# Designs tried in a protein design run: peptides against a protein of PDB entry 6FRK. Part 152

Target 1, 411 residues: chain A of PDB entry 6FRK
Amino acid sequence: NEEVLNAMLKEVCTALLEADVNIKLVKQLRENVKSAIDLEEMASGLNKRKMIQHAVFKELVKLVDPGVKAWTPTKGKQNVIMFVGLQGSGKTTTCSKLAYYYQRKGWKTCLICADTFRAGAFDQLKQNATKARIPFYGSYTEMDPVIIASEGVEKFKNENFEIIIVDTSGRHKQEDSLFEEMLQVANAIQPDNIVYVMDASIGQACEAQAKAFKDKVDVASVIVTKLDGHAKGGGALSAVAATKSPIIFIGTGEHIDDFEPFKTQPFISKLLGMGDIEGLIDKVNELKLDDNEALIEKLKHGQFTLRDMYEQFQNIMKMGPFSQILGMIPGFGTDFMSKGNEQESMARLKKLMTIMDSMNDQELDSTDGAKVFSKQPGRIQRVARGSGVSTRDVQELLTQYTKFAQMVKKM

## One batch from the design tools (peptide; made by RFdiffusion4, then SolubleMPNN)

Design b2_p18_7_s2 (from b2_p18_7, 10 letters changed)
Fold by OpenDDE base, seed 2:
Structure b2_p18_7_s2 (fold): chain B 411 residues (1-411), chain A 18 residues (1-18)
Amino acid sequence: as target 1 above (411 residues)
Amino acid sequence: SLIEDFKRLLEAIKKLAE
């Protein structure tokens, strides 16, 4: 029994190391899991594999929970959020993502660029902020980040902004000068929250990096970026352990919408390759798919129209990148679609929707849309002309629709 | 393929509705 346990624990430890979990944390986890199982094996005839998986899951949940409640902004107050992190961590992009998140939630949100070290930092922030319609502040001439941060915070406080996000300078290495600058900025603006942004792809270096920041500045929150890659996010555990601060958000791509609130259970499930069923449910629920009941009812009856397909394409586009959706399904890795394939897939969906926008209600609402077009080929030519596509493109759409409708009838 | 991805999504949605 002990040999079997040790073999299974070795496999779990290997998988956690392959997921970029820090070696020290993996060792501690192994000891904790072993101790937990040795206590529980006395009590239940449960499948040893399930017991080990449960024990591992439970201990991973504890590692992600620092026992500290995450800071949350107060509505109607001026909340100053300072970002810190290395260059290349995704800090600047994450500032824009967080600002956009709060703006979409109805918060009066703004961005301040206090990065004076990197040439073009302000232009980059300005471009991102302008695209998202987020108010911003910065300077092309002021070189002191303390002055820029102070002036920007004062300006936006006077304008009654609720969320004031300050982006600071990053460095390629942990340097004392960077930490001194961060401390000076923090002392000047008195942030309500300091957010450390960490790149998950740095693997085993996550602990040392996170610790170096926590030892110098009062990090209160963590955001983990680049969870769209091969990194299973094990570095996030190292960041929590080192900072003793909760993960508040995760970045799951390069788009401004590739940003979500951190959830412990889904994250651990994904880390273990169990999928994110809860995140999928939440994402489906966030779509306010009251229309999904109607779809599900139609699907149950084996009915699928071109309109139903159109609505599903809209829903898919609202859900965001296919890779993220698929990565929430158990057994589908995050790597299923390269970034290039996502944009191409979205462009294909938009093209198909544009073709369907030229269809009439009789064509869209037919339970056999392909038959409607086959009976009257002039409809294909009309739709092709209306959408600016070839008759072949319309025929390809109808062929795809027919395949989907056949799949629905078999479901 | 887009069809396979959509099939998987439909299957996932169906499972969420059950």
Scores: peptide ipSAE 0.011, ipTM 0.399, DockQ to the pose 0.123
Fold by OpenDDE base, seed 4:
Structure b2_p18_7_s2 (fold): chain B 411 residues (1-411), chain A 18 residues (1-18)
Amino acid sequence: as target 1 above (411 residues)
Amino acid sequence: SLIEDFKRLLEAIKKLAE
């Protein structure tokens, strides 16, 4: 029994090492799992595999929990969030993602570029901010990041911004000059939160890098980037251990919407290859679909209206990129939708919703919306004119609706 | 396809509602 346990633990340890979990953490986990597994319970015929999986899962959850409550912004206050991290960590992109996340939640959000070291840093931030319609501050002429950060923070405080994100300079290496600059910026702007951005793809280097930042600046939060299916995220555990700070968000791609709140259980499930069922549950719960008992009942009865489809499209759009949703479903790889197909899919959904905005309640609430339009072709022309689309586009929507309604009837 | 994706979402939602 002990040999079998040791063999299984060896496989788990190998898998965790292949997932970029730090060797020290893997050793500690092995010892903790061994200590948590009561050999007496294993004798009771319980599936040894399930017990080991549960023990491993429980210990991984503990490794992701620093025992410190994550900082959260206060509504109606001015919250200054300073970003720190190496060059290439995705820090600048993550600043924009976080800003966009809060903006979509109705926070008055802005971005400050205090990266004076990297040529084109301000242009990159400006480009991202402009695309997302996020107010931004920076300078092409000021070389002191302290001045830029201070002026930007003061400006946006005076304009009653609630979320003020400050992007700082990254370096390729741990340079003392970088840490001094970060300290000077932090002292000048007095951030409410310091976010360390870490690239998950650096693997075993995550611990040393995270520690180096924590030893120099008061890192209070971690964001892990490049969790786009290649990085298994084991480095995230190392970051939490080294910084003693919670992971607050993860970056799952290059798009501004490829950003989500960190969830412990889904992350560990994904790390173990169990799928992200819990993340799907959380996203579904965030959609308040549970409050739509009426929709669930309709679906159970095979009823599906154009309004129900519209609401589902709204829900999909709220959930973010469809690839992320699919990647949360067990057995669907992240590669199922190419990045190009997501933007096109979202644009298509938005177009479909715009067509539906020109429909009346009788059309939207009909259990056979396609038949309503087929009986009175003048409705198609009305909707087409109202939405500025072709009659063909409306017919395509109705064809899609019919396919969905047929799918719901078969469910 | 968008339809397949939506089907999967509906199946996932249904499974969560069970």
Scores: peptide ipSAE 0.011, ipTM 0.383, DockQ to the pose 0.122
Fold by OpenDDE base, seed 1:
Structure b2_p18_7_s2 (fold): chain B 411 residues (1-411), chain A 18 residues (1-18)
Amino acid sequence: as target 1 above (411 residues)
Amino acid sequence: SLIEDFKRLLEAIKKLAE
């Protein structure tokens, strides 16, 4: 039993290392899991794999929980949020994403560019802010980030802004000059929250970078970026461990909408390849898809029609970036998050919907749509001609529907 | 559970999108 446990823990540790989880955290997790597993309960024939998976999940949840409540802005007050992070971390893009997130929630939000080091930083921020209709401040002539940040914060405080986001200079490396500049800006504007932006794609370097920022600046929140790429999110665990600060948001792409509140359990579930069902339910609920309760009730009764499938395709197409939705489904690897795969998947769903648009109500509303077509093969030919597809394409749709309907009947 | 049912639904939709 101990040999089996050690073998399974070795596989889990390997998978966590391949997910960019820091080696020290993986070692700590291994010891914590060993201490949490009752070997006597494993002897009783319980699914040893499920028990180990649950213990691993529980310990990973603890690693992303610093035991500190995340800072939240106060409605009707002036909240100053300072962003810090390395150049190329996605900091400037993340400032715009956070501003847009609060604006969509009815907060009076603005952006300040205090990056005087990078040529074109203000133009980039201005372009992003203008596209999102977010008020902005910056200078083309002032070189002191303290002056720009102070003037911008004062201006937007006087205009009764609720969310005042300050973007600062990044550097290629952790330089003392960068930290001194950040401290001078922080002392001048007295931010209510300091957000460290971290690139997840740097893998094992996440711990050292996050620690260097925390040792110099009073980081209170973390945002993890570039979770749409090859980064499996293990760097997020390293950031929390190093900063002792909660992750508040994650960046999941380049678009301004590729930004979501961090949720511990869904994130760990996704990291383990279990999928983000909770985040998907929340996104579905945010879309006011009132028909989802009715669908779920039909599914509980083992009823699923071609019309129900069509409505689900419509819902998926409405849920925004298809890559984000797919990335919440278990077994959609990070490779499905590529922009190319999203367009192909959307085109495929549109093709399937076009085939179903050529079906009649009897075909769409049948609890056994595949049987309706199998009894009268002439229906397949009619639908194929009506939708401009092959009879094979219609048969493939019906085969997929049948597999789906059989899964629903087993629920 | 509703969550497991929804998970299965999404996995099946996944197979349609693949």
Scores: peptide ipSAE 0.012, ipTM 0.396, DockQ to the pose 0.025
Fold by OpenDDE base, seed 5:
Parts: structure tokens; C-alpha cells; sequence
Structure b2_p18_7_s2 (fold): chain B 411 residues (1-411), chain A 18 residues (1-18)
């Protein structure tokens, strides 16, 4: 029994190390799991594998819980959020994602670029902010980040902004000058929250980097970036351990919507390769798909219309990046969709929906929509003209619909 | 492919609805 336990723990430890979990944390977890498993209870014929897996899961959940409540912004107040982190961590992109997240939640959000070190930092922030329709501040001429941050914070406070996000210089190295600059900015603007942005892809270096930031600045929150298919996510555990600060959000791709609140259970489940069943259920519930008993019933009966396809495309678009959804399904690795393929897929969905917006109810609600168009080719020409596309684009849509309808009939 | 992705989503939804 002890040999079996040790063998299984060795496999788990190997998998965690392969997931970029810090070796010290893996050793500690192994000891904690050994101490938590009653060998006498294991003798009772319970599935030893499930017990070990559950014990490992519980210990990993503890590792991502710093025992500190996450900071949350106060509605109707001016909340200053300062971002810190190395260059290339995705900090600037994450500032825009967080700003967009709060804006979508009905907060008056703005962005300040206090990165004076990186050429084009302000242009990049301005471009991201403009695309998201987020107000921004920065300077092309001022080189002191303290002045820019102070002026920007004052400006947006006077304009009654609720979320004021300050992006700082990340630089390439842990230089004392970087930390001094961050401290000067923090002292000048008195942030309500300091967010450390960490790249999950740096693997075993996560602990040392996170610790170096925590030792110099009062990090209160962590955001882990690049938790897409290539990042194993184990570095997140190291960040929590080193900063003693909660992970508040994760970045799961390059799109502005590739950003979600951190959930412990789904994250650990994903880290263990169990999938995020709970997060999938939550996302499905957020879509109110349960309220669409009619759709589920239609799918059970193998009925699928162009309208049903349109509604499903709307649902997919509401769920956000499709790679995130697939990456939540057990057995679909995060590697399943390349980043470039997702934006193209979403643009394609939008184009298909625009074509369907030019269809009439008879065409949309037909159980054999493709046959309706095949019987009257003039409908294709009408829809093509109405949507500003070629007749070929409409035919391609109908071909795709037919394939979907055939798949639904086989389900 | 978009079709494969949609199929997987439908399968996942169906499985959650069972």
C-alpha cells in the first residue's frame, strides 16, 4: 500500500513539475498529502487513486489561497490601481483587459501610461484604449513617470472616474532603479491596490520574480498572464506563495476578452488535467441555455434551423473566446486552438451572422433551410445583396449549415 | 475547424443538459 501511494505521488509530483510548479511547493505538497492520507482508510477498498487525487486537489487549493481577501473596488469611489511587473509579462495588455472588464461592468474606467522607459509604450496603450473606448492619459514629452501618474490620477479623479489604472515601466531586469521608480510612483499616487502581473510561461522563475517584487513594493493582488494552451500554469502557485497575495484575474490569450476572474477550483482542475467542468457549467448557465429547453429539445430531436445556428453563434460570441470554452472541456487540451485561429473564427462567425441577418423568417425557421434556398436561387441573390457579400459566401454558409444540421441529426 | 468547434460545444452542452 505504501509503495502504491509512493508511486502515485511520484507521478503526481512529476506532472506538477512538468506543469511548472516550483520544486519546493511540490515537495511540500507531497509531504502534506502523505500526512493527510490515512493509510487505514485506504485499506477500506475505496479507490486509492481517487483518494490521492482528492488529497492532492485539496492541497493545491490551499496553495492558491493566500488566506487574504482580495481587494475589490468600491462603487462610487475613486479606486487607483497600480500595475507592476516585468517587461514582456503582458502588463500593458492586462491593464487594458482589466479596464475593459470594469467598463463592461458599468464602471467609469480610465488608463494612465506612466511607462516612460519603453519607446512606444504610450502609443500601444493609446491604441488598446481607443479600440476598447477607454479614456486614457499619458505624455510624449514628460519623462518622469511620477509626474505623468500624478497628473493623470488627478485629472481622472477630478472627472469622477471610479477605476483609475496606472501602467508603469516593467523594464527587462530587476534593476534597483525600476523598483525606486515604482516606489516613487506608488508614493505619489497612493494606489488602493498594487497588482503584480506575472507571465505564467517563465516556469520555475515565477517564485524568484514574484518575491523580488513583493520585497520592494506592497503587492496586494496578482494577475497571471499567458495561461493559454502553451502555459502550464504552475507558476501561479509560486506567485501566490511568494507574494502572499490572491490571484484576482487570469489572462488566457491575446484578445481583450481573454481575461477572467480567477477561480480556484477550475484552475486547479485544469492544472491537474481534469478540465474545468464547473467553469463550463457556469459559462453555460451564464448563457441561460437552461432557459432554452426548446433548443435542447430540438437538439435531442435532431432539428436544427438557420435560426438555431444563429442563436448558437450568438451564444458562442457571448461566451467569449472559443478556445477558453474548449480548454474547459475535459480531454480538450488548451493547445487545441492556436490564438490566430480564434480571432479569425470569431470574425467568420460575425460575417455568417451578418449574412443571416439578411434572411427572412421562412428561411431562418425552415427545418431544411438549404433546400429552401436551393429551390429558389433568387433568395441567395437577395441575401447576398442585403448583406453586402457574394452569392458564393451565402452558398458557403448554407453548406456549413447543412454540415451542422447533419451533425446534429447524428448526435 | 469552426464546424468541429461547434460540434464540440454542442456535445458539451448536450452532456451538461443530460
Amino acid sequence: as target 1 above (411 residues)
Amino acid sequence: SLIEDFKRLLEAIKKLAE
Scores: peptide ipSAE 0.015, ipTM 0.392, DockQ to the pose 0.154; fails the geometry check

Design b2_p18_7_s3 (from b2_p18_7, 10 letters changed)
Fold by OpenDDE base, seed 2:
Structure b2_p18_7_s3 (fold): chain B 411 residues (1-411), chain A 18 residues (1-18)
Amino acid sequence: as target 1 above (411 residues)
Amino acid sequence: SLIENFEYMLKAIKALEE
């Protein structure tokens, strides 16, 4: 039994190392799991694999929980959030994502660019902020990040902003000058929260980088970026261990909406390749799919209209990148949809919806939409002309609809 | 394919309701 346990633990440890979990954490986890498993209970015919997986899951959950409650902004107060991190970590993009997140939640949110080191930093922030309709501050002439940060924070405090996000300079390497600058900025603006932004794709370097920041500045929160790639996010465990700070958000792509609150259970489930069923449920619930109950009821009755398909396409578009949805389902890796395939898929959905926008209610609400068009071919030509597509494109849509409707009738 | 993706999504949604 000990040999079997050791073999299974070796496989789990290998998988965790392949998921960029730090070797020290993997060793500690192995020891903790080995100590938590009762070998006598394993002899009782319990599924040894499930028991080890559960023990591993439990220990990973503990590693992600620093035992410190995440800082949360106070409504009606001025909350200053300072961002720190290396260049290329996604820090600047993450500032915009967080600002947009709070703005969508009804917070009066703004952005400050205190990056004077990188040429075009302010232009990049301004571009992102303008696209998201987020108020911003920065300078083209001031070279002292302390002055820019102080002036920007004062300005937005006087204007009664609730969320004031300060983006700072990054560096390619851990440099003492960077940490001194960060301390000077932090001392000047007195942030309520300091957020360390970490790139998950740096793998085994996550611990050392996170520790270097924590040793120099009072990091209180972590955001992990680039979880849309091949990185399974094992570096996140290293960041929590090194900073002793909770992960508050994750970045899952390049879009401003590719940003979500961190959830421990779904994250660990995904890390282990178990899928994120809970995150899928939450996303489905966040869509306020009151309309989905009606759809599900129709699906249960084997009814599926072109309108129902249209509504589902709208729901898919609201759920964000399809790759993220698939990545939440067990057995579908994040790699299933390349970024190119996702944009193409969304463009295809939009094209199909545009075709359906040229359909009438009789066509959309028919339980056999394809039959309506087959009986009166002139409808295909009308829809094609109305949507600016070929008759072939309309026929392809109807063929796809027919396939879906047949599947629904079999469900 | 878009069809396979949608089929999978429908199966996933159904599985969430059961």
Scores: peptide ipSAE 0.009, ipTM 0.393, DockQ to the pose 0.124; fails the geometry check
Fold by OpenDDE base, seed 5:
Structure b2_p18_7_s3 (fold): chain B 411 residues (1-411), chain A 18 residues (1-18)
Amino acid sequence: as target 1 above (411 residues)
Amino acid sequence: SLIENFEYMLKAIKALEE
């Protein structure tokens, strides 16, 4: 029994190391799991594998819990959020994602660019902010980030903004000048929250980087970026351990919507390759797909119309990046959808929906929509003209619909 | 492919309802 336990723990430890979990944390976890497993209970015929997995899961949950309540903004107050992190961590993009997140939640949100070091930092922030319709502040002429941050914070405080996000310079780790600049900015604006942005792809270096920031500035929150299909995510555990600060959000792609509140259970499940069934359920519930009992019932009966397909495309578009959903399904590795394929897929969905917007109710509600078009080719030409596409594009849509309808009949 | 994505979504939804 001890040999089996040791073998299984070795496999788990190997998998965690391969997931970029810090070697010290993996060693500690192994010891904690060994101490938590009563060998006498393992003798009772319980699935030893499930017991070990559950023990490992519990210990990983503890590693992502710093025991400190996450800071939350107060409604109707001016909340200053300062971002810190290395260059290339995705800090500037994450500022925009967080601003957009709060704006969508009905907060009066703004962005300040206090990165004076990187050429084009303000232009990048301005572009992101403008696309998201987020008010922004910065300077092309002022070189002191303290002045820019102070003026921007004062301006947006006077305009009664509720969420004031300050992006700082992300210099290289070795510049003491960076840390002094961050400290000067922090002292000048007195942020309510300091967010450390960490790139999950840095792997074993995450601990040392996170610690270096925590030792210089009072990091209170962590955001982990690049938790896309290729990022193993184990560095997040190192960030929590080093900063003693909760992960509040994760970045899961390049799109402004590729940003979600951190959930411990789903994250650990994903890290272990168990999938995020719970997060998938939550996302499905957030989509009010349950309100589509009628669709589910139709699908169970093998009925699928062009309207049903249109509604499903709307649901997919509401879910955001499909890679996030697939990456939550057990056995569908995050590698299944390359980033490039997702934007192209979304553009393709929008094009297909635009074609369907030119269809009539008889065409959309037919249980055999493809047959309706095949019997009267003039319908294809009408829809093509109405949607500004080729007749070939409409035929391709109908071919795809037919494949879906056949698949639904087999489900 | 879009078809594969939709298949997986439908399977996932069905599996959540069972």
Scores: peptide ipSAE 0.017, ipTM 0.392, DockQ to the pose 0.158; fails the geometry check
Fold by OpenDDE base, seed 3:
Structure b2_p18_7_s3 (fold): chain B 411 residues (1-411), chain A 18 residues (1-18)
Amino acid sequence: as target 1 above (411 residues)
Amino acid sequence: SLIENFEYMLKAIKALEE
């Protein structure tokens, strides 16, 4: 029982580390989960697995909850939102996405470009703003971001804008000059909210980066960008821990519409691959794979037949798009999620099932199906002819089954 | 391979059952 718990926790910890969750947070989570389970095991004959999963999920939810209510703009007021973050974090794009989000909700929204460091920053903002029909302010001649920000905020306050978004300069690295500039801008415009924009793809650097910003400016909100499936988002936990600020939105692509309000439950579910495992388990449970208990019991006994493999392939095919299923399995990289790979993977599964459809019950129900075929090679030829495949294709299936059955026996 | 994937799935399933 303790060995089981430790094995499961090791896998969860590995998955979290692979998701770019900070090692310190992972260690703390492990200890918190252990402490929670030791208390709950005394109370209920519940499935230990579900308890561990629930405990892990609960502790991850706590890691994304800073215990502070997210700032929200007040209708009919002038809300100044200052954006801060490194160059390449998606900050400028995120300013436009947030502006567009509020505009679509009927807020009088505008954008200010106070990035004087990057050549063409104002042109880029102007292009994005014009495309979205968002009013904008900036200068081609003024080099002081404080002046630009102050003038822009004053202008849009006088014009009764409700959402005033200020984009600031980024740097490639954490530089004292950037932080001093950010402080000067913040002091001049007195923002109602400071939003830190973080790239989810920077992995283990998220904590140090988020901390550096929080130590210099009063970050009150976090937006995580580049959650397009490649970034697992574990760095978001580090950002929340370092900033003590809630994630308010996520960027899911490059398009202006690739922007959504942050939801804790779906995010943690995706991070754990529990949206994948729980969505897989829920989809498996919704599929009334009640027969999974029988399969699970067989697997526990090291029994795995070609029929069991066939049934699992049927289950995978019933789960819907293989990309969703693979996304649901920890350690399946996003490279498997290419639409081309899904169709090819489904075609391969169908081919394997077609080969197995040409097998007899003795072959399908044997706990050593490969040995049945090895003892009587004429069976391989029969199955190959019946399924319209080569004898090599049947041998490859049997090799694959053998590896699987050996793994189940070692399990 | 699809089978390595399925092996991984079963390992994950079993690690979830152990």
Scores: peptide ipSAE 0.014, ipTM 0.404, DockQ to the pose 0.098; fails the geometry check
Fold by OpenDDE base, seed 4:
Structure b2_p18_7_s3 (fold): chain B 411 residues (1-411), chain A 18 residues (1-18)
Amino acid sequence: as target 1 above (411 residues)
Amino acid sequence: SLIENFEYMLKAIKALEE
């Protein structure tokens, strides 16, 4: 039994090392799993594989938990969030993603570019911010990041911004000058949270890099980037261990919406190749679909209205890119929806919602919305005019609705 | 397709209720 356990643990350890989990953490995990597995319970005919998997899962969950509560912004207050990290970590992109995330949640959010070292840093931030309609501050002439950060923070505090994100300079290597600059910026703006941005693709280097930042600045949160299918995310465990700070978000791609709150269970499940069922559960729970017991009950009765479809489209839009949902479901690879198809799909959803915004309550709340329009073709023309679309576009929407309603009836 | 996505979402929701 001990030989079998050791063999299975060796396979798990190998898989974790291949997932970029730090060698020290893997060793510690192996010892902790060995201590947690009661050999007597293994003798009782329990599926040894399931027991080991559960023990490994439990110990990985502990490794992602730094034992400290994640900082969260306070509504109605001015929350200053400083970003730190190496050049190429995705820090600047992540600033925009976080800003966009909070903006979509109804926070008054802004961005400050205090990266004076990288040529075009401010232009990049400005481009991203403008595209997302996020207010921004920076300078083309001021070279002191402390001045830019201080002025920007003061400006946005005076304008009652709730989320003030400060992007700082990165370097290719840990340089004393970078750490001094970060410390000076931090001292000047007194951030409520310091976020370390880490690239998951750096693998075994995650620990040393994360530690170097934590030793110089009071990192309180971690964001892991480049979790787009190739990075198994084992480096995230190293970052938590080194910083003693929780992972708060993950970046899952290049788009501004390729960003999600970190969830321990789904992440560990994905790391172990168990599928991201829990991430799906949590995304579904975040949609407050539970508050739609009425919708679920209607769906169970095969009732589906245009309003119900509209609400579901709102929910899909809140979930972000559908590929992220699909990538959470076992058997649907991340490649199933080409990146180009997602933006087109979201634009199409938004167009459909705009058409439905021109519908009346009788049309939206009818259990047979398509029949309401078929009986009175003048409704199609009214909706088409109201939404600025063709009658064909309205007919296509009704055709899609009919297909959905038929699917609901088959469920 | 949007239909496939929606069907999939509905299946996922249903699977969470079971």
Scores: peptide ipSAE 0.008, ipTM 0.371, DockQ to the pose 0.124; fails the geometry check

